Peptides against a protein of PDB entry 8BZL. Designs and how they scored, part 33

Target 1, 228 residues: chain A of PDB entry 8BZL
Amino acid sequence: SYDRAITVFSPDGHLFQVEYAQEAVKKGSTAVGVRGRDIVVLGVEKKSVAKLQDERTVRKICALDDNVCMAFAGLTADARIVINRARVECQSHRLTVEDPVTVEYITRYIASLKQRYTQSNGRRPFGISALIVGFDFDGTPRLYQTDPSGTYHAWKANAIGRGAKSVREFLEKNYTDEAIETDDLTIKLVIKALLEVVQSGGKNIELAVMRRDQSLKILNPEEIEKYV
Target 2, 242 residues: chain B of PDB entry 8BZL
Amino acid sequence: SRRYDSRTTIFSPEGRLYQVEYAMEAIGHAGTCLGILANDGVLLAAERRNIHKLLDEVFFSEKIYKLNEDMACSVAGITSDANVLTNELRLIAQRYLLQYQEPIPCEQLVTALCDIKQAYTQFGGKRPFGVSLLYIGWDKHYGFQLYQSDPSGNYGGWKATCIGNNSAAAVSMLKQDYKEGEMTLKSALALAIKVLNKTMDVSKLSAEKVEIATLTRENGKTVIRVLKQKEVEQLIKKHEEE

## One batch from the design tools (peptide; aimed at target 1 K27, target 2 E21)

Design b1_p13_7_s1 (made by RFdiffusion4, then SolubleMPNN; from b1_p13_7, 7 letters changed)
Fold by OpenDDE base, seed 4:
Structure b1_p13_7_s1 (fold): chain B 228 residues (1-228), chain C 242 residues (1-242), chain A 13 residues (1-13)
Amino acid sequence: as target 1 above (228 residues)
Amino acid sequence: as target 2 above (242 residues)
Amino acid sequence: SAEAKQAAIESLY
């Protein structure tokens, strides 16, 4: 069947393994990204951490470089491979070009990596989508999304994972210039968007904030509750 | 070309990796392995299923493997796959030591193997490893550590966990009895015996059917010790008296 | 248990 062929188009032009990888993304925890004026915010639905699990090892938001962060939805092991490759590329770029990557550059790198896994025989697609946020060296905030196909686009706001539809619908209604006028309002927008799909308030949300010329900050639960 | 496509782990229409899930199912039938993190050490406890009197006694541990001076692991699943992975762990650890002149951090060793496991779920002509591992270790960064990894190449850190047969029941018991911040190695050993006694499908827990290893720090050195049968017998006896 | 299997599967994502 064409659905089992990794790199073969169906008669109707579908790449089934890519489409099925997108279904894997929909099984992932919800992630949301919002670009503010001088801030980028990532929020992720915290899956109920098992009582005896070390929370340190359960991260859905990671730094790729000092100026770039990523959240993902889908297969966690696949994400780790992509993250590691991206980190190596960020460091390589700093060494060879003597500047940090632009958010677009690293997004394109990740997208190209994913695309190769859709076209290479004997490789299944990556079962992940990613929200990539950060600042370019000129201080411009950026948000990109990439999917299993290796496509990527720039966004003002977007969501991925199981609750992505509801979160996107919320963002489409509520993302205005007024809603992102301040850093705090931008953070509040992300939290409100996640609360459309996350039960029990701020305890089940992981939130990362990157401001212009600042390092990534992961908010603690108490800090998140201030915005609820 | 076509033969490789049929042997590659692929997504189902629902976005599932059935070969990974089936590998995890196979591990559910393997002997039970427990890991418990304490303040003063970490332990592995594993069910011995192959007690054959004709086995050369030189096999000190069927399921617990020393990886380096600071780490050990236990395995649940296909023995041949376990042997391959434990050898790879040793090689990775040795290469790191040679390159950096210091022991590999525990999480880095775990992640290096998990990247291999993940690759076997993504590349053609490969099947997932039918093995889950528990890792115990010490490093200067995080001290005593316990990790679990599965066939997907996913891993996590744990205070206490279980893999293999009846792992869900064992984890439930660990959640009930594990006292965060107050766990000594002595109490962890007692807890391990308690959980194994309830989760192993045996009429009576015997020292012959249980392997226990502890990892401690003595005089600034890591000490990995497999408990002697007599020591395990004493732990079992103590549990029966309580 | 079916629940344990489901939890294990869900842990992949």
Scores: peptide ipSAE 0.351, ipTM 0.806, DockQ to the pose 0.917
OpenDDE base, seeds 1, 2, 3, 5: peptide ipSAE 0.326, 0.294, 0.330, 0.333; ipTM 0.784, 0.722, 0.781, 0.781; seed 2 fails the geometry check

Design b1_p13_7_s2 (made by RFdiffusion4, then SolubleMPNN; from b1_p13_7, 8 letters changed)
Fold by OpenDDE base, seed 4:
Structure b1_p13_7_s2 (fold): chain B 228 residues (1-228), chain C 242 residues (1-242), chain A 13 residues (1-13)
Amino acid sequence: as target 1 above (228 residues)
Amino acid sequence: as target 2 above (242 residues)
Amino acid sequence: SEAARQALIDSLY
């Protein structure tokens, strides 16, 4: 039967398909998230866009709602499914609860979705990790990460994808209260972190900024170069 | 390797979906399909491989399918899979029209199908579709558009691209000759012929082996036209004279 | 080409 349970524990207690999905994440472009005082910043390594490709269709940072943004690493098609489901949930929440989702709520929703795909027969895990940033209604900035297993945690700063190790090491050394004292310094921290793994400077970085009570802003290459 | 590549729903230890990769490899052996976006239109050009004189039905287009009044697609890969997907595209487009009383935006139609394709890579008892598609269309949001999708359910917008046999070489040629912002439909047609002439494994390019469709706007309406054989012959002749 | 195949595979991520 080709419908054999993919989600089987090994004798030593490992879920191999989840672990292998995590390896798929490591093949993805690097993404970094940083929580500042009144700002959240996402940065992504731009994949070499083919000369004739429309850049509009290659975005790795997307809005889930007005107050929540997401970056991902791993299988792009899998990410689209998760993003769409999350967007629907955000809208549903607004309709039923009459308030926007909290960043934790939508993260938990995504995590639960992922977890179900690790336990359901005839489904493989999602091959993506996500950095989810935004503001709660009280103005608190939030950063969450979720992985293929459906686990999620809150972070001050984190990275996912192929260069995540190097970026995390950089952030562990350089994330201080002084380094995030201003919005500009926070942005600079993200750029510097990405430059640990990205070649050829700001042209190969996608950067999104969300400030308290403001909409998501994607910085253009010229704006990014000011911080390099 | 065989243990991990026999099932669609299994990641390899390295995080690879071999069944998707193999589907993409299979498409590499299919007939060439090319798309080019111009300022005043968009075109599809496809290799016609099944030229059987004894076919009872003269299929005007073997590889190019009209989806609705504003969109068409070309397919590379397993014909049966292509038929299923093109039918699904038509159904999605019609359902949208009925629901919203306006044509479906091009990218939304592409995305809807790509979600289906992705599902066939994730759910048990399913295999990936062995098909890549090029989509051409017009909508009020983005004007003329060209998209490509693959068996993974990934898609992207393009100014020019190619799928199927010798697609890499074709894409390389397109990168060299495509002039951004200056591409007319006329120049796009000429470029299509140039690329096909070099990438098709034929001694001589003939009109019987090439299908070309153009999508233009006339008087506020989308016009999808499959070029007549004589028109294609003229394009080939013009190329040979240069 | 092997490079083209690899590019297609890389496009999945």
Scores: peptide ipSAE 0.380, ipTM 0.803, DockQ to the pose 0.923
OpenDDE base, seeds 1, 2, 3, 5: peptide ipSAE 0.369, 0.264, 0.362, 0.051; ipTM 0.793, 0.695, 0.782, 0.556

Design b1_p13_7_s3 (made by RFdiffusion4, then SolubleMPNN; from b1_p13_7, 6 letters changed)
Fold by OpenDDE base, seed 4:
Structure b1_p13_7_s3 (fold): chain B 228 residues (1-228), chain C 242 residues (1-242), chain A 13 residues (1-13)
Amino acid sequence: as target 1 above (228 residues)
Amino acid sequence: as target 2 above (242 residues)
Amino acid sequence: SEEARKERIESLY
């Protein structure tokens, strides 16, 4: 059947394995990204960490480079592969071009990687979507999304994963120039957006902030509670 | 190409990887393995199911494998798959040592194997490994460490965890009795015996059915020791007296 | 338990 063929189009033009990989993304924890004026913010639904689990090993937000970070929804193991390849590419770019990657460049690289896994026999698609945020060398904040198909788009704000629909609906209503006028307001917007799907405030949210000309900062629970 | 396509782990309409889930289910029927992190060491305890009188006395633990001087692992699942993966772990560790003239960090070794596991869930002509692993180790970066990995290529660090048969019940008991920051290796050993005694499908816990390894630091060196049967008997006896 | 299975599956994502 066409549903079991990795690289075969259905008669109606569907790539079922890509569509099913998109369903895998919807099983993932919710991630949200917002581009502010001089800030980019990623927030992720923190799954209930088992009491005995090391929190260090349960990160949903990761740095790809000093100027780029990524959140993902979907298969964690698949994400690790993509992250590692992206990190290698970021370092390679610095060595060969002598400049850090643009956010668009690394997004396109990831998208191309994903696309190849949709067109190669004997490879299933990656079961992840990613929100990629950062700053270009000119100081412009960027937010991109990639999906299992290898498509990518630039966004002002977006969400992926289980609660993405509700979060997007919230962002569509509440993302205004006034709502992102300051860094603090932008952070508040992300938290409020996540609270649409996350039960109990700051303890269940992972939040990363990258300001212009600053490194990625992961907020601690106390810092998050200040915005709730 | 078509032959490999039909044998690739694929997504269900709901976005599930059933072959990975089925591999995890198979591991649930394997012998119990647990790991406990202490302040002064880390341990693995594993159920020994294959006790046949005609088996030549394997002085080596059946389920606990030394990977290098600083790391060991235990396995739950398909033995043949476990042998392949443990060998690969050793090779990765050796290649790293040769290249960098220092031992591989614990998490890097775990990650390297997990990338292999993940690949077997994504590439055609391959099936997931039917194995979960617990890793114990020491490195200069994080000290004593305990990791768990599964057929998906996912992994995590733990203070205490369990894989295999009755793992959920074992984890529940560990959550109840594990005292963070106050766990000594001695108390960890006692906890391991307590948990195994309650979770193993045996009428009576015996030293013949339990393998225990400890990883400690002595004089700036890592020491991996498999407990002797007599030592395990003493631990069991102590537990019975309490 | 069914709950334990669910948790393990959910941990993949």
Scores: peptide ipSAE 0.386, ipTM 0.815, DockQ to the pose 0.917
OpenDDE base, seeds 1, 2, 3, 5: peptide ipSAE 0.059, 0.260, 0.367, 0.378; ipTM 0.763, 0.698, 0.803, 0.808; seeds 2, 3 fail the geometry check

Design b1_p13_7_s4 (made by RFdiffusion4, then SolubleMPNN; from b1_p13_7, 5 letters changed)
Fold by OpenDDE base, seed 4:
Structure b1_p13_7_s4 (fold): chain B 228 residues (1-228), chain C 242 residues (1-242), chain A 13 residues (1-13)
Amino acid sequence: as target 1 above (228 residues)
Amino acid sequence: as target 2 above (242 residues)
Amino acid sequence: SAAAREERIASLY
């Protein structure tokens, strides 16, 4: 049956549909995440919004809860499903445990969801990777990445999408304790990292900042230009 | 190629969903549907392709569907798929109304259907819906709204857009002539006629070949009106005189 | 046009 082919290992032990879903991620707009000392920053390459498109509906950075945000690369429709499931889980956790989720908890939930779609007959993998940032209740900043396979890891800084290689190479060279010493320097690091792959300035960058004990703030283009 | 494109639930080696892409290609051959957002209303204009004299005068628009009191949609693609999706939209809207005792917000209705569309791209034994939709609506949150959705389950808000045959050319013309912040419903209607006249593969635009619906607010109520043939004729005539 | 098709496909990601 055609459905069995989705969950079948190759003779060499590869899950081709998972690998091909990772190729779908590479077609997505570049996203970058950086963990600072008391700040987490997400940046995304703005896809050229069609002149007549409402920018409100083209957001690549979304809140999962008050303390957790997510950026993604890959299939936008797939991302919406994952985001909605994650939001429901965050609310459910608040109701059942009476505390917000930890960033790790919600990452693990998303990862488990993705993993199930790699083993379930008649389901293709999700064609998305995600950068998940936020604060735990103790005020610790966290950054996680998850991929189509359902793997997840904690990072200091990372990137996903079409320009991820170049951005990661930049971050590997420039992520130092000095470079994240202040909130402003951390923001500047994210912008500089994105500028490795984004053409022409702050207008093509979406930037979200979450500081300790603060809500998610999406920076406007003018605010971004101050860091360029 | 054939091994990957024949299966709905399989990524290509390059990370492409060929069945979704092919569904989008099929929509490109469907009749043109256009949506324009104005300050005082929103409109849909759709090409009528099946003008058979022997068709019993279906007083109902072939391509424009009322969803609830505050929303309508137009469809491009497989008619049977469109009927299923428009019915589902109505059901979603009614369930919401029953649950919350208020009309469903426009974007929430669009999203709910888009989640269904997405599921048909991910689950086995399903094929993508061969349909794109334009949605017009009003709600208390965002006022007048125009949305577009495709077979992938992706959607976006628009000031003006087009789906179906020659949609790319139509969108190009809309980008040139759409004046942000200054668009009245009257000017939007004129623009719709202008674009359809240039993009429809017809020697002469006639009122028989065009369906137009407007959504406005009157006395705190949404009014969805399908224009009469005579009204469309007047719009066409006015365009020909300019 | 091929370009318009590519743009639509690119909009999926």
Scores: peptide ipSAE 0.389, ipTM 0.819, DockQ to the pose 0.926
OpenDDE base, seeds 1, 2, 3, 5: peptide ipSAE 0.360, 0.276, 0.368, 0.354; ipTM 0.798, 0.707, 0.800, 0.776

Design b1_p13_8 (made by RFdiffusion4)
Pose (drawn by RFdiffusion4):
Formats: C-alpha cells, structure tokens, sequence
Structure b1_p13_8 (pose): chain A 225 residues (1-47, 50-199, 201-228), chain B 238 residues (1-200, 205-242), chain P 13 residues (1-13); non-standard residues A62 YCM
C-alpha cells in the first residue's frame, strides 16, 4: 500500500501539511460555541434556494450527551464524526458509563494527531467545537484542530472570521451575558451577526443538563432577530 | 519512487485539494444532467452524448442506472469511473437488504458511497473518481428524494439541481421556475424540457426517467421516444 | 462553466 511520508518537517520546524489543513478550516463557515451556567450553545453560519436544509447541517450529535460543530472540509468532518460515534459506543460498552466530553475530545484530537504522523495520509482539514455535560452536571466546551491540539474554552469561534468573533466574545463574555438561557443563546446570535452580513442564514442548537440536543426552528430564531 | 509520485492526496498552500478540483473541471465538460422533485415523484433528465448515427442502442438506458427496487441514479464525468461507482452502489444496497431485510434509505446509500470517494482524497495516493451523481429514490422515512454527490465525497439533498455542462445556467432557470411544494410530475417534465432547451432539440438527444409510487410499490421507467417527442411538441407551443 | 466549478469548489468547505 501507499507509504509516502506526507506530513514532514520543513526548515524552521514547520509541518506544512498541518498548516495547510488549518487554511482549509478558515475557508469553512463560522462556528461559535458558548458555555453557560446550565446550558451550552452552538451556532453556525450557513452558505441556498432549492436545497434541502436537513441534509446539510454543521451541528451533529456524537452521543446522547455530546454533540459537536465543525469548520473546514465537510467530507473529512463526516469521517471524524462517525469515528467518534463508534468510540462513544465502545466506551459505554467497556466502562458502562457515558463518555465525558473531555474523553471524546481527547479521542478526536489523538485521531487527528495520528493523521499528522502516519504514512500515506494527509491531515484532517477540520476544527471542532465539542460541547456537553459531565456526570456531575458540569457544562463543557472543547476545541480540536488539525494538529490534534485540544483545549477547554468558556466561549470560542472557528472558521471564516473566527478572529473577529473571538475578539467580540472576549469583550462580551461576562456573568451578565450567561446569567440566563435566553441571554446565552442571544450572545451566540450576536457573535454570528458580527460576521454574517444575514440573521436568516444561521443554524443554532442548544443542549441542557441531561435533556439531549434540541435544534431550534427558523421561527424561533426569527424571534431573537 | 518519490520522483514519479504526483502526490494526488495532499493539500495545496491554500488548503485546497487540486485533484478534486481538476476532477470537477472534467464533470463540467460532461453531458448535462438534471433532477427535479415533485409531489408525486422524481425525474432525471440527461443529455445523450452518444448521438452518432451508426450507434446501435442496445440497452434501455445509457446514463440512467437502476440501483435497487426504490432507487435510480444518473452520472456526469468519466464514464468508466461511473461504472465502478454504480456497481458499488448496487453492492451496498444489497448488503443493507441482506443485513436488515429492508431497503436501504436513500441518504444511507449516498453516504456510504461518499465515504469511498472521500477515502480516495485522503490516502492511497490514487487519482479520485471524476464523477458527479444524481440520485432519485423513495423511502419510508422521507418519501421522494433527490441527492447530488461530487468527487470529494460531499453530498446534499435538492428539490432541483443540475450537473455537467451549462449547469450554472440550468440552476438559474430552476430557481425562477420551480414552484416549491406545488410541482407535479407533468409540470416537472415540462420544466425539464424547458431547461434542457436552453442549456443544450431532439428526442434522440435526451433521456428521461421517472420514479413514482403505484400500489405501495416503486416504479422506475424510462420514457419511450414517442412520449419524449410529444413533450418536445408541447413546449414549442409555449 | 467556470461559475459552476467555483461554486462546487466553495462547497467543499
């Protein structure tokens, strides 16, 4: 089989294929995640008439208690999502507990890191925001990128214009903003309206403590706008 | 040998996949192919690129392929690659029927093939398939459906779409004329002739298939030349 | 069909 080293070091210690994978992420639609007190919210920018909206969604459930949003190559994302879904079931089988948000994040990150050091493969061209709750009810938000690095965040953005949205969230992520569920959803819509020039072209989802993923209707989103 | 390896599965500096983009270029030079969803069925309309006089026409169709009892598809791009992929689609549909004893839902069949196409872009060092497919079908979950896939493995559901030559012009005509939720098969047939009229008219130059439900059973039929010649006459009056 | 090609490429992300 094909064994060519695709990800290699360059002078100065750069891994060019990883950096190029990060460029693919920037071409992706904006995704925003905010961790609230008892709620986590994900929002994504949408790119069209005659298209079935159900089939092209950027927010996916990995397990009953964990879901994710992504930016970058949509085909690479389907592969990573299905790999994580299989791992969530393997964990329930072996430990008899649902996966912690951190566990499945670590798994997705290590899968991505393996694709930066394996022969015959290019890196995954996606970043992911992963949200959910732990056994003790603690809300979580993690980010993964193509290098395999992962971190926890109070709020974050990935994809096109992520730098601008991040700077908005830095100034606006306060206790007042995450005091209630309505204000937590509102902060995500405001963060997206910063780069979407729009309001009717946004998808949004909410996850509450042990209540599973709820995707909001267009009519419910129009009320906030 | 590193010297002769064209490295088909790497990123460009901008995060682009050049072989995928070049494959899409090949599809844009293929015969026009469009699909339209309606309340009582789905249809595929395709430009025949085999319009030579000395051809025999031994099959019921040239560009439209039955995948299983409830599904059919059409292709744009490299014909040989399309043969490999359509054979694989039939195998996936039968593997699902064997396992679950029920027909494969349409989206599950599209996802399964797209995973194969995505693998060719990430590892193996091979050129990708130069094929875009339109899928039409019916399942107990979502009823009548239309899907499109491209060489990278991406797919989407559509009420109407077009692939191949002059597809941008065709998508424009569909946005203007397609009445969302009010289309019947007869009106969708009229719109298909209208679209192919601009982007290309003769019955020998086109191929039309319809998918409908009759007595709880799916019917996939290629329209005879007589029915196509009558549809072409009915449009010229407009 | 350059427009259609550009649209297809944009949809990869």
Amino acid sequence: SYDRAITVFSPDGHLFQVEYAQEAVKKGSTAVGVRGRDIVVLGVEKKAKLQDERTVRKICALDDNVCMAFAGLTADARIVINRARVECQSHRLTVEDPVTVEYITRYIASLKQRYTQSNGRRPFGISALIVGFDFDGTPRLYQTDPSGTYHAWKANAIGRGAKSVREFLEKNYTDEAIETDDLTIKLVIKALLEVVQGGKNIELAVMRRDQSLKILNPEEIEKYV
Amino acid sequence: SRRYDSRTTIFSPEGRLYQVEYAMEAIGHAGTCLGILANDGVLLAAERRNIHKLLDEVFFSEKIYKLNEDMACSVAGITSDANVLTNELRLIAQRYLLQYQEPIPCEQLVTALCDIKQAYTQFGGKRPFGVSLLYIGWDKHYGFQLYQSDPSGNYGGWKATCIGNNSAAAVSMLKQDYKEGEMTLKSALALAIKVLNKTMLSAEKVEIATLTRENGKTVIRVLKQKEVEQLIKKHEEE
Amino acid sequence: DTEALEDAIANMY

Design b1_p13_8_s1 (made by RFdiffusion4, then SolubleMPNN; from b1_p13_8, 6 letters changed)
Fold by OpenDDE base, seed 5:
Structure b1_p13_8_s1 (fold): chain B 228 residues (1-228), chain C 242 residues (1-242), chain A 13 residues (1-13)
Amino acid sequence: as target 1 above (228 residues)
Amino acid sequence: as target 2 above (242 residues)
Amino acid sequence: DKEAIEAAIESLY
């Protein structure tokens, strides 16, 4: 019966709703993040946008602030809530601290939010994992991952969602200093990683890049094809 | 699996929210609603199922609701839930207007309601709303717009879409016949009749069983108009002649 | 309608 409770430990120490939220993440589209030398790159498996659907309203990569962006896997509606709260925090931080958030800071904020939803009575966990990338004020590129439990870690490269295992295996083999020596190589690495699980090439990939002192750029399909 | 469908806000072992899925199932049995975006306007067409001769109130529209001067919606699902949500939409729109002295952008209104829907899937003691909505509107940012939202709190913009009974078939027909960039409101109306004629569980399409609303711009103002029965009859007649 | 519902469910993620 413990698996029915939102915030109760099982006798063996399991939080089943958190574990099940992780299963929800695995149902999500695959997302990959890579930290380069002076670039961070997010790639997402593009679900076939239904014919007649406005592509504007289907985004898997979003900006949290000018220096931070996020990709997620799992429940889209849950993600929207997290994104909005993170955006508010980013703005609040700018107002109160007079500096943009560090990538770690906003990740910790998101993680703390998620954690509260694992412990608060009457709330289910968020069914999302997130890859959060960006630049700190000192120009250091960062990549963080957080899961439904509220844990977070810094990564050189990582993947989440249904194809995450295969993508991670690829990254473990192919992420080297040489592979990220240039911005273009870093982008290629992300695309190649996604192609492990995505069929039909660049048309099914959403790709975003953030370079040092630059805003988030979403690559169009033609730009993506240049790297394939 | 049934052990997880009794609680509204918990994940199944597979990461599913069964109550949300069941709400979507319920909507599949509701009357058909479709929306079509045209170059010069946007329309909603809905099946009218409650035709009773003893109804005293001539409801101009059972399923199409005006939200503000620039937006309307159609609902598929539980009527009582729909009433709550449509009222909330009106309140949100009004509060925004009062606060900012301008009408709420269409997508923002949709998103605001979707956040409410999402909350009912995450917070205990609440069940999901058994309602999907189609929204039509105009704003200065994106012009004419069509949105769809579901019980999960997800939404999307559409050129044409359908919810409720036989929605899959309707969407298929819309995909086939919708011509991007060439869709006039007139052609959209014809398409709506065509699709409804094939998707409604009726022997013969009649004007009494169909509600249609159009949203257009005239002299810099949004005009939301529910078609009169006679107008709908003419559309049906034209379709039958083709 | 089963297909539509299934598609909607898949769209949750």
Scores: peptide ipSAE 0.380, ipTM 0.789, DockQ to the pose 0.884
OpenDDE base, seeds 1, 2, 3, 4: peptide ipSAE 0.277, 0.275, 0.081, 0.375; ipTM 0.704, 0.706, 0.722, 0.797

Design b1_p13_8_s2 (made by RFdiffusion4, then SolubleMPNN; from b1_p13_8, 6 letters changed)
Fold by OpenDDE base, seed 4:
Structure b1_p13_8_s2 (fold): chain B 228 residues (1-228), chain C 242 residues (1-242), chain A 13 residues (1-13)
Amino acid sequence: as target 1 above (228 residues)
Amino acid sequence: as target 2 above (242 residues)
Amino acid sequence: DKEALERRIESLY
């Protein structure tokens, strides 16, 4: 059947394994990204961490390089593979080109990687979408999204995962120049967007902030509550 | 070409990897393995199911494997798969030691194996490993550590956890009785016996049916010790008296 | 056991 063939087009032109990989993404925890004026913010729905689980090992937001971070929705193990390859590429780029990657460059690399896994009979697609944020060397904030197909686009704001539809609807209504006028307002926008799908406030949100010329900062629950 | 597609773990219409889920289900029927992290050590406790009188007394733990001087693991699932993975863990650890002249960090070893597991869920001609592992270790970065990994290649760190048969009940009991920050290895051993006594499908817990290993630090060195049957008997007896 | 399995499956995502 065409639905079980990894790289075979259906008669109507569908790649079912890619579409089904997108369904895997929808099972993932919600992630949101927002590009502000001089800030990029990632927020993720914190799954109920088992009481005895080490929180250190439950990270949904990761750095790819000093100037780039990524959130994902979908299969965590698949994400780790993508993250590791992206990190290697970021370091390789620094060594060979003597500059950090642009956010677009690393996004394109990840997208190309994903695409290759859709065109090999010996590989299933990656079951992840990613929000990739950061700053280019010129100080421009960037937000990109990738999906299992290997497509990528630049965004002002976007969401992926289980609650992505509701979060996107919120962002479409509330993302204005006024709403991102300051760093604090941008952070508030992300939190408010996540609260559309997260029942319990600051305790169930992971939030990462990258400001221009600053390192990635993961906010603690107390810092998040300040914006709620 | 077409033959490889049929042998690749694929997504369902709902985005599920059924072969991974089925592997996890199979592990649920395997012997119980517990891990508990303490302030002064970490332990593994595993159910011994295959006690045959004609089995040559293998002095070595059937379910607990030493990986290197600083790490050990226990397995739940398909024994043959476990043997392959434990061997791979040892090889990874040795290669690292040779390359860097220091022991591999615990999480890095776990991650390396998890990448292999993940690959077996994504590449054609491969099936998922039908094995979950508990890892105990010590390194200079994080001290004593406990990890769990599954057939998907996912892993996490834990204070205490359980894999295999009746793991849900075991985890529930661990959540009730585990005291964060106050757990000694002695109390962890007692807790392990308590949980196993309640969760193992046996009429009476005996030392013959339980393997326990502890990992401690003595004089700046890691010590991995499998408890003798007499020691386990004493732990069981103590529990029965309480 | 079923509930535990479901939780583990959910943890994959």
Scores: peptide ipSAE 0.392, ipTM 0.818, DockQ to the pose 0.841
OpenDDE base, seeds 1, 2, 3, 5: peptide ipSAE 0.366, 0.354, 0.383, 0.051; ipTM 0.798, 0.766, 0.814, 0.565; seed 3 fails the geometry check

